# Peptides against a protein of PDB entry 7PB4, part 266

Target 1, 105 residues: chain A of PDB entry 7PB4
Amino acid sequence: KMLNIKEYKEKLLSTLGEFLEDHFPLPDRSVKKKKKNIQESSVNLITLHEMLEILINRLFDVPHDPYVKISDSFWPPYVELLLRNGIALRHPEDPTRIRLEAFHQ
Target 2, 218 residues: chain B of PDB entry 7PB4
Amino acid sequence: DALQMAVGYFEKGPIKASQNKDKTLEKHLKTVENVAWKNGLASEEIDILLNIALSGKFGNAVNTRILKCMIPATVISEDSVVKAVSWLCVGKCSGSTKVLFYRWLVAMFDFIDRKEQINLLYGFFFASLQDDALCPYVCHLLYLLTKKENVKPFRVRKLLDLQAKMGMQPHLQALLSLYKFFAPALISVSLPVRKKIYFKNSENLWKTALLAVKQRNR

## One batch from the design tools (peptide; made by RFdiffusion4, then SolubleMPNN)

Design b2_p21_7_s4 (from b2_p21_7, 10 letters changed)
Fold by OpenDDE base, seed 1:
Structure b2_p21_7_s4 (fold): chain B 105 residues (1-105), chain C 218 residues (1-218), chain A 21 residues (1-21)
Amino acid sequence: as target 1 above (105 residues)
Amino acid sequence: as target 2 above (218 residues)
Amino acid sequence: MAEQLLRLMVEELVILEAELR
């Protein structure tokens, strides 16, 4: 029983990874918009897959404080995507913190 | 080849310079229809044309005609179906096109080469049960896809709530009976013992074509 | 936009994680 669930989870994760790469890729860094003042913040943006992994892990590892602080590695359009689709929730008192929706509850 | 020219027209779009765009479109559409109903289409042709039908590149009438002639010569690629479902999420196709797609998917289910990725879309199909127009066909699809691992308490609750709203629909009862078979402890409600499972005959549109495909592949 | 599918996949993943823990 548990083995089948684990295998199904791994398959789902793989499919999710492929799906995210196809439909929600990071913007190509190569579009150097020549506008002067955008400091090339050398911040390595994480994939949406990595962001979801962080949020899922936090939800289960720290259920009493399931919120993750939004870092500079979080691409703002991904944060907005998760929030507008009800996948994530913003902390009521700290707009810099988000949690995954507890779909299992 | 006339079929290759027709598929290429739909893929690349109309050449801007043609004064008679509608006649050219109709010619190519008839070519695809004739080949599809006579011989079926190759998996590659279905991949291209199915994506076109759901992308919103053409009008609803054209998309409907393309989708109706998505008849395989041998097999349909699972990847084509996954791509098609992705287009349903974009919402560029009409409600009637969505209904037709689910009817097509049920009718062609046995001709899809693999089911592994389609099974991972179970949650997406299950969410589509809330659409009253889709519900009968989605129930049939879920009946074909449901494994024991898919039968969860929250899905049982959603199905029972849907039954409370819609009444004892034959397609919903069929799905609930399957759920009870896999997880009897989750469904305390006595379900009528139906000797025959009745789904709306989604196959009616393709019945003759499907018989011909099965005869050619024997 | 495959945003609805994303939500459903994440929902399923969270449910599966809850069953495994």
Scores: peptide ipSAE 0.632, ipTM 0.658, DockQ to the pose 0.571
Fold by OpenDDE base, seed 5:
Structure b2_p21_7_s4 (fold): chain B 105 residues (1-105), chain C 218 residues (1-218), chain A 21 residues (1-21)
Amino acid sequence: as target 1 above (105 residues)
Amino acid sequence: as target 2 above (218 residues)
Amino acid sequence: MAEQLLRLMVEELVILEAELR
């Protein structure tokens, strides 16, 4: 039984990864508008997959404080996407924190 | 059933011939209240009753009681909320009813099935910030609705002007903090790093009912 | 449609994670 659940989870993760790449890719960095002086804010944006992984892990690793601080690596449209769809919730007292919805509860 | 008869009474209005109009109204109102608090109301029942509560068909006391029992069994239709907001624009409801509606909308926000049309009403809600009685609850609603696309220079100016007028209110600071998060370049003012955002607990009126709804839908 | 599917997939993933933990 546990093996079957693990295999199913792995399959779902793979399917989710492909789905996210197809439907929710990161914007191409290619519009290097050459405006010289804007310091290349070298902030490496994380994928939506990585963002979800962080949120899921936090939900289970720290169930009493399941909130993740929004970093500069979080692409704002992804944050809005998760909030809009009820996948994530904003912290009632801190707008810089979000949590995953506890679907298992 | 008793609930259908009660909803039908409010929808069709009082039958002219009833000598005891007030007793009949009270009976049906109690029926709706009892079902709403015990089991919640279906989305269709909320659609009908919410429209009635904001249309001005009945007196303020009745409208207030109806609005207080707009507790969903499962979900609230976005269309019902849009219709309700349309009635707010017509201005037939009292100021107290408007406040109660915004409190209800914040409390029931998670039970609304869709947010697409509600998000289009952002400008209407933002304009309501100028009402001192509504401002705390509208700030909370906007805190839930605000997207990066909504953060415009003119809205930032209006919020800062409002802050200058009414002082550093916790609910206004919460909204400004969110605006700064989405558009830091538009807000040059150092906002105090408040670790805690305090909204008026709109949920307090429905806290027990909302807990029961969440337990039934698990 | 894609956004709704995303929610369903995440929901299922959370449920599965809970069963494994």
Scores: peptide ipSAE 0.676, ipTM 0.439, DockQ to the pose 0.324
Fold by OpenDDE base, seed 2:
Structure b2_p21_7_s4 (fold): chain B 105 residues (1-105), chain C 218 residues (1-218), chain A 21 residues (1-21)
Amino acid sequence: as target 1 above (105 residues)
Amino acid sequence: as target 2 above (218 residues)
Amino acid sequence: MAEQLLRLMVEELVILEAELR
């Protein structure tokens, strides 16, 4: 039983990875539009897959405080996407913290 | 050939310069329809045309006609189905197109080469049970897809709630019976032992075509 | 929308993760 669930999870993760690459890729770094002033903060943006992994892990590893602090590596459109679709919830008192929705509950 | 030109037209879109866009569209659509119903389409042709039908690139009438002629010569690629489902989520297709897609998916289920990735979309299909127009076809699809690992307490609750709302529909009863078979402890309600699982054979729009496909592949 | 499929895939992952823990 557990083996089948694990295999199914691994397959789902693989499918999700491919899906995210196809539909929600990070913006190509190559569009260096010349406009000077936006400090290209050298912050490496993480993929949506990595963001979801962080959120899922936090939900289960720290169930009493399942919130993740939004870092500069979190691409703002991904944060908005997760919130808009009810995948993530913003902390009621701290807008810089988000949690994954507890779908298992 | 004429089919390759027609598929290429749908893939690339109408070249701006053709004065008679509608006549050209109709010509290519008829070409696809004629080949599909006579011989079936190659997996590559289905991949291209199925995505086009669900992408919202063309109007609903055109999309419906394309989807109706998604008849395989041999097999349908699972990847094509996964891509198609992704387009359903984008919401650029009409409700009627969604219904037609689920009917198509059930009708063509045996011609899909693999089911592994489609099974991962189980949750998506299950969520579509809430749509009254989709529910009969989604139940049939889920009946074909459901494995023991898919039968969860929350899904049982959702099915029972849906049954309470919609009444004891034959398609819901069929799915619940399958759920009870896999997980009898989750379903305390005595389901009537229906000997015959009657999914409304909604007139399989493809019945004649599917018989022809099976005859050619024997 | 691709967004709805994303939600459903994440929902399934969370459920599976809960069963594995």
Scores: peptide ipSAE 0.587, ipTM 0.681, DockQ to the pose 0.569; fails the geometry check
Fold by OpenDDE base, seed 4:
Structure b2_p21_7_s4 (fold): chain B 105 residues (1-105), chain C 218 residues (1-218), chain A 21 residues (1-21)
Amino acid sequence: as target 1 above (105 residues)
Amino acid sequence: as target 2 above (218 residues)
Amino acid sequence: MAEQLLRLMVEELVILEAELR
């Protein structure tokens, strides 16, 4: 029973990965912001897959505080995507923190 | 090939300069229809055209006609179905197109090469049970897809709630009976023993074509 | 539609994770 669930999860993760690459790719870095002086804080944006992984892990690893702080690596459109679709929720008192929806509860 | 030209037209879209855009569209659509019903379409052609039909690139009438002619020569790629479902989620297709898609999916289910990725979409299909227009066809699809691992307490609750709302629908009873078969402990309610499972005949639109496909692949 | 599918995939993933944990 557990083996089948694990295999199913792995397949789902693979399918999700492909789906995210196809439909929600990171923007090409090519938008040269013309503004000269902003230090290229080469903030490495994480993929939506990685973002979801972080959120899922936090939900289960720290169920009493399932919130993740929004870092500069979080592409704002992804955050908005998750929020508007009810996949994630903002912390009621701290808008810089988001959690995954507890779909299992 | 006339079919390749037609598929290419739908894929690339109308070339700007043609004064007779509608006539050209109709010509290509008829080409696709004729080939699909006579010979079936290759998996690659279905991949392209199915995505087009669900993308909202064309009007509902055109999309409906394309979707109706998604008849395989041999097999349908599972990837094409997954992509199609992704388009259903974008919401650019009409309710009638969604219904037609689920009917198509049920009718063509045996011609899909693999079911592994489609099974991963189980939750998506299950959520579509809430749509009264989709519910009969989704129940049929879920009846075909459901494995023991899909039968969970929350899904049982949702099905029972749906039954309470919609009444004792034959398609819902069929699905519940399957759920009870896989997980009898989750369904305490006595279900009527139906000797024959009756789903709406989704195959009716393609019955003749499917018979022809089966004959060619024998 | 892609966004709705994303939600459903994530929902299923969370449910599966809960069963494994």
Scores: peptide ipSAE 0.594, ipTM 0.680, DockQ to the pose 0.564; fails the geometry check

Design b2_p21_8_s1 (from b2_p21_8, 10 letters changed)
Fold by OpenDDE base, seed 1:
Structure b2_p21_8_s1 (fold): chain B 105 residues (1-105), chain C 218 residues (1-218), chain A 21 residues (1-21)
Amino acid sequence: as target 1 above (105 residues)
Amino acid sequence: as target 2 above (218 residues)
Amino acid sequence: SEYKERLLRLMVEELVILEAQ
């Protein structure tokens, strides 16, 4: 039973990855190069796939505190995307923390 | 024209509370039905109406009638199908509408312009095999979609488990036979050599309409 | 597109359900 779930999970992750790359890619850094003065915050943005992986892992690794702190690597539009679609929830007292929705509960 | 007015009505939704809402709805629905069965619908009209039928914007009876008349003049856009599948996930659609949609999708499969994005939804369709009402139609759809890359050990096991639960259903056997063709090492069980793959094609609500479409496009 | 966001949710829901098993 376990091996089958793992393979399915891996395939779903792969499908999700492809889906995210096709439909929710990170903005190409190339377009903003024309305006000189915006401090190129050298912060490497993570993919939506990586963001979801972090959130899923936290949900299962620390079920009593499933919240992840929003870092500068979190592209704000991705955070908003997850929140507006009910995929993630903000911490009620700390807006800098988000959790994945517990779809299994 | 009358069809554009009807499609526009469904897209915009019923305006103000006039007592004649039901009569207006019925008029527009009949217009769509008449054109669809006579000539088929344009891809753009199917895009709009299919999305409406699955969105839950109207009642189940209306949605069912709309979905039954999603007959293409020429082609169906893959994007329209992907949009429709997205609505199946949100749970606003009745079980009967889901069944009808899968029946429609199988019936119209050859008229869908592309399959690349639909193939990405393979996992979602496969998960729907657990629904006893959907299983026959999903098996048929998966039979049409399955590539070698989709045949994984876990899916084989799930199909065998379903077969153990439901018995040796012809639609499950057809899909398992295809899986065995692509990955013979994953299926040690001797499958009965069925010379004829029998999906319940006899109940294709669109058979006559599809014959007419094929005749017009020749 | 709103439909892409719905599909995203669906995929994540399924993934979470699978992780819980």
Scores: peptide ipSAE 0.564, ipTM 0.743, DockQ to the pose 0.353; fails the geometry check
Fold by OpenDDE base, seed 5:
Structure b2_p21_8_s1 (fold): chain B 105 residues (1-105), chain C 218 residues (1-218), chain A 21 residues (1-21)
Amino acid sequence: as target 1 above (105 residues)
Amino acid sequence: as target 2 above (218 residues)
Amino acid sequence: SEYKERLLRLMVEELVILEAQ
């Protein structure tokens, strides 16, 4: 019984991954190259897929504190995207923390 | 062209300066209605107007009238339908608009060029079964969309729970029968062998228009 | 572009619902 849900979930995850790659790719690193001097703390931005994975995992792993701290790896436009679409919520007291919306509740 | 001017009005929105906004709106709405019912609308016109009808740009009365005249000349783009469904998530449209949209979607289903992306929205449509007002029309839509891959144990449970709550409604039974056809092991309940699937589609608001579309495309 | 963002929400919503099952 669980196998069929798992298969559908895997298909949805694959579709979501493709959708994110096609429509919400990370900005090309080429634009930041023009300002030469400052120590490129090479904070590798994570994909929107990885960001969603972190948020989903936190929602289910720690349901009593489902908030994730926004790191420098979180591309600000992705954070804004999730918030404005009601996919994520900002912590009421700590603006540096966001959670996934609990769509299952 | 009068239709292009009307579509352009809805797309751009009312220009602030017109003193007679309501008369202008009504004029353009009547233009769209007249063309849609006589000849149908081009796929591009449906794309624009369907998006407007569900975006909440205009009032519910206007949106309802626009949606009622979303009659294709030939085909409806799947992308237009996906865009329209996307607006259902924002919750800005009235319950009556949602019902009308699902009725429209069922009525126009055969005129939609592709179904691949619509099939990906299966879960969203299935979740809408919980709305008592939508349930009959969503069941009909799901009956048209359901593939073997969509028939999952959790969906079977949800349908059986809905049947327990709402009774043995014909539209639920039709969908359950289809589910049983694809996955007989998941549905132990004896379903009455209904020879005829009865969806309330006999009173389609577009029946006459759809007949005319089918005649023009033959 | 806005419809893609709404579609993203739908996909995530469905994924969360499935994960809870």
Scores: peptide ipSAE 0.579, ipTM 0.763, DockQ to the pose 0.434; fails the geometry check
Fold by OpenDDE base, seed 3:
Structure b2_p21_8_s1 (fold): chain B 105 residues (1-105), chain C 218 residues (1-218), chain A 21 residues (1-21)
Amino acid sequence: as target 1 above (105 residues)
Amino acid sequence: as target 2 above (218 residues)
Amino acid sequence: SEYKERLLRLMVEELVILEAQ
C-alpha cells in the first residue's frame, strides 16, 4: 500500500517538474551583465521543482519544524511566487525561513 | 466585426462611462450567443470567453450564458480548458457554474485538440467527486480520462467509500468498472455486470449545436 | 500568467494531501 502511494507521488512530482520547466524556467544565465568586481560566486540557482521538493520533504520529515532556510540557491522570484500564492509561508520570527503550507491539516 | 467587438467588450470589461451598461452587455452577449449557435466560435474566442466565464468577472447569470454558448466551430484548445480548470479550484465560481462547466467539458470532450495536459489534471477532477452536485459529471469525465496509470489504491478506496455513502450510483459504478478493468487486483468487490454504461446526458444542452458542428466539419 | 500560478498551487496542494495519506 505504501509503495503505491510513493510511486504515485513520484509520478506527480515528475508531472509537476515538467509543468515547472515549461512555465517557470530559471532565467537564462546569459544575462551576465558585466558589472565589475564583486566575486559573483556563481550561485547555482535550483529549479522551482527542486525548491518544492525540498519544502515538501521538510514538511513531512520534520513536521514540528517544517521550515527551510532560504539559501542563495533560492531564486528570489520563486520564493515570492510561492509566498504570494499561499504555497509557502514565511516564518513569523525569522524572515529567512519558509515552510510549505500544510494543505493536509 | 460584431463578434470581435463583443469578445473585446468581455475581455476589457465594461467601460465605466456608459449609461446603458446593461443594454450594452446584453447586446454583446446576444451577439456571442447568435454566432456560437449558428456557426460556432473560433478556438481563440472560446479561449477568451471561457476564461471570462470562470474568472468571476461577471455575474453568475452572464457566466452561465457565456458557458452555454461555448460551442466550437472546429476545435477547443486544451490550454483553454486548463485555464478554465484553474478557475474552478480557486475562483469564486458558483456551484451551478461548476456543474455547467463539467457538463460542457464532457459534451465538448471530443472537440478538445489534445488531452495531455487535461490528463495531468486528473487528480483535481478526482477530488471534485466529493461534491454531490458535480459527482455524476466528474465520474463521466474521469471515465473518459482514466488510464491504467491513474488507477491507484487510494482512489479505489475513495470511490468505494463514496459508493458506501451515496449508494450504487450508475455513474460511480461505470467508473469503478473501468477501474476494475485496468486494475482487477485492486477491486475485490463484485461489480454488477452492466451491459450499458449510463451517464447523465451532459450533451443534451448542446445536442443540436454539436450535431451542426459535426455536420459542418464533415 | 496568474492561471499558471493557480495551477501550481493546486498541484502542490494535491501532492501534499497525497503525501499525508
Scores: peptide ipSAE 0.573, ipTM 0.754, DockQ to the pose 0.402
Fold by OpenDDE base, seed 4:
Structure b2_p21_8_s1 (fold): chain B 105 residues (1-105), chain C 218 residues (1-218), chain A 21 residues (1-21)
Amino acid sequence: as target 1 above (105 residues)
Amino acid sequence: as target 2 above (218 residues)
Amino acid sequence: SEYKERLLRLMVEELVILEAQ
């Protein structure tokens, strides 16, 4: 029974990874170099997969404070995607923090 | 053979230069239909064609016809089903194609080689219960797929809410009864004891074809 | 597509439920 859950989880993670790569890829960095002077803050955007991993891990590692601070590595459209779909919730007092929805509760 | 040429046409797409694209399409579609209904399709052919039918590569009429002839010779790969469900997510298929796909899944459920990956998609199917057009077929699929581990408090709440909204539908009652069987503590409501679980849509478009497949595989 | 987004939610929901197990 336990082996089946682990294997199931691994398959789900694989399926999620493929799904995210296919349907929610990061935008190509071909944002046109129009304005010269703004230092390309080389903030590497994380994938939606990595973002979800961070949020899931925080939910289980720190269940009493499951909120993650939104960093510059968080692509804003991904944050909006998670929020509008009820996958994530914004902290009521700090709009810079989001949590994963506790679907298990 | 003619089938391989037809499958290859759908996979590769129409070669640009053919003046008679529609006639060629119809010829290949009829080839697939004829073989599927007479002999069934190999798992590999179903993999290719099912993916095409749900990808939105062709128009809704073509996709509907392809999906209607997804009749296995022996088995359907679960991977083909997972890929197909992934396309349902893309929203490129019509509502009618989604309905037809769930009907197809219910019809072909026993011909799918494995269920482990399909069971991972349980949540996806469960969310489709909110679509009034899909709900009867999704309930039937979930009735076939549900294990004890799938019966969670939040899903019970969602089913009860759906029943409150839609009324006591026979397909919802069947699923709730199964949920109560697996987890009686989660469902305090008395459910009517139905002697026969009746999913009205058991008259499958494929019933005759599936009987023929079963007879050939005996 | 609203449906892709719904699927994403469902996959994440299922994953969270499995992690809690």
Scores: peptide ipSAE 0.560, ipTM 0.730, DockQ to the pose 0.547; fails the geometry check

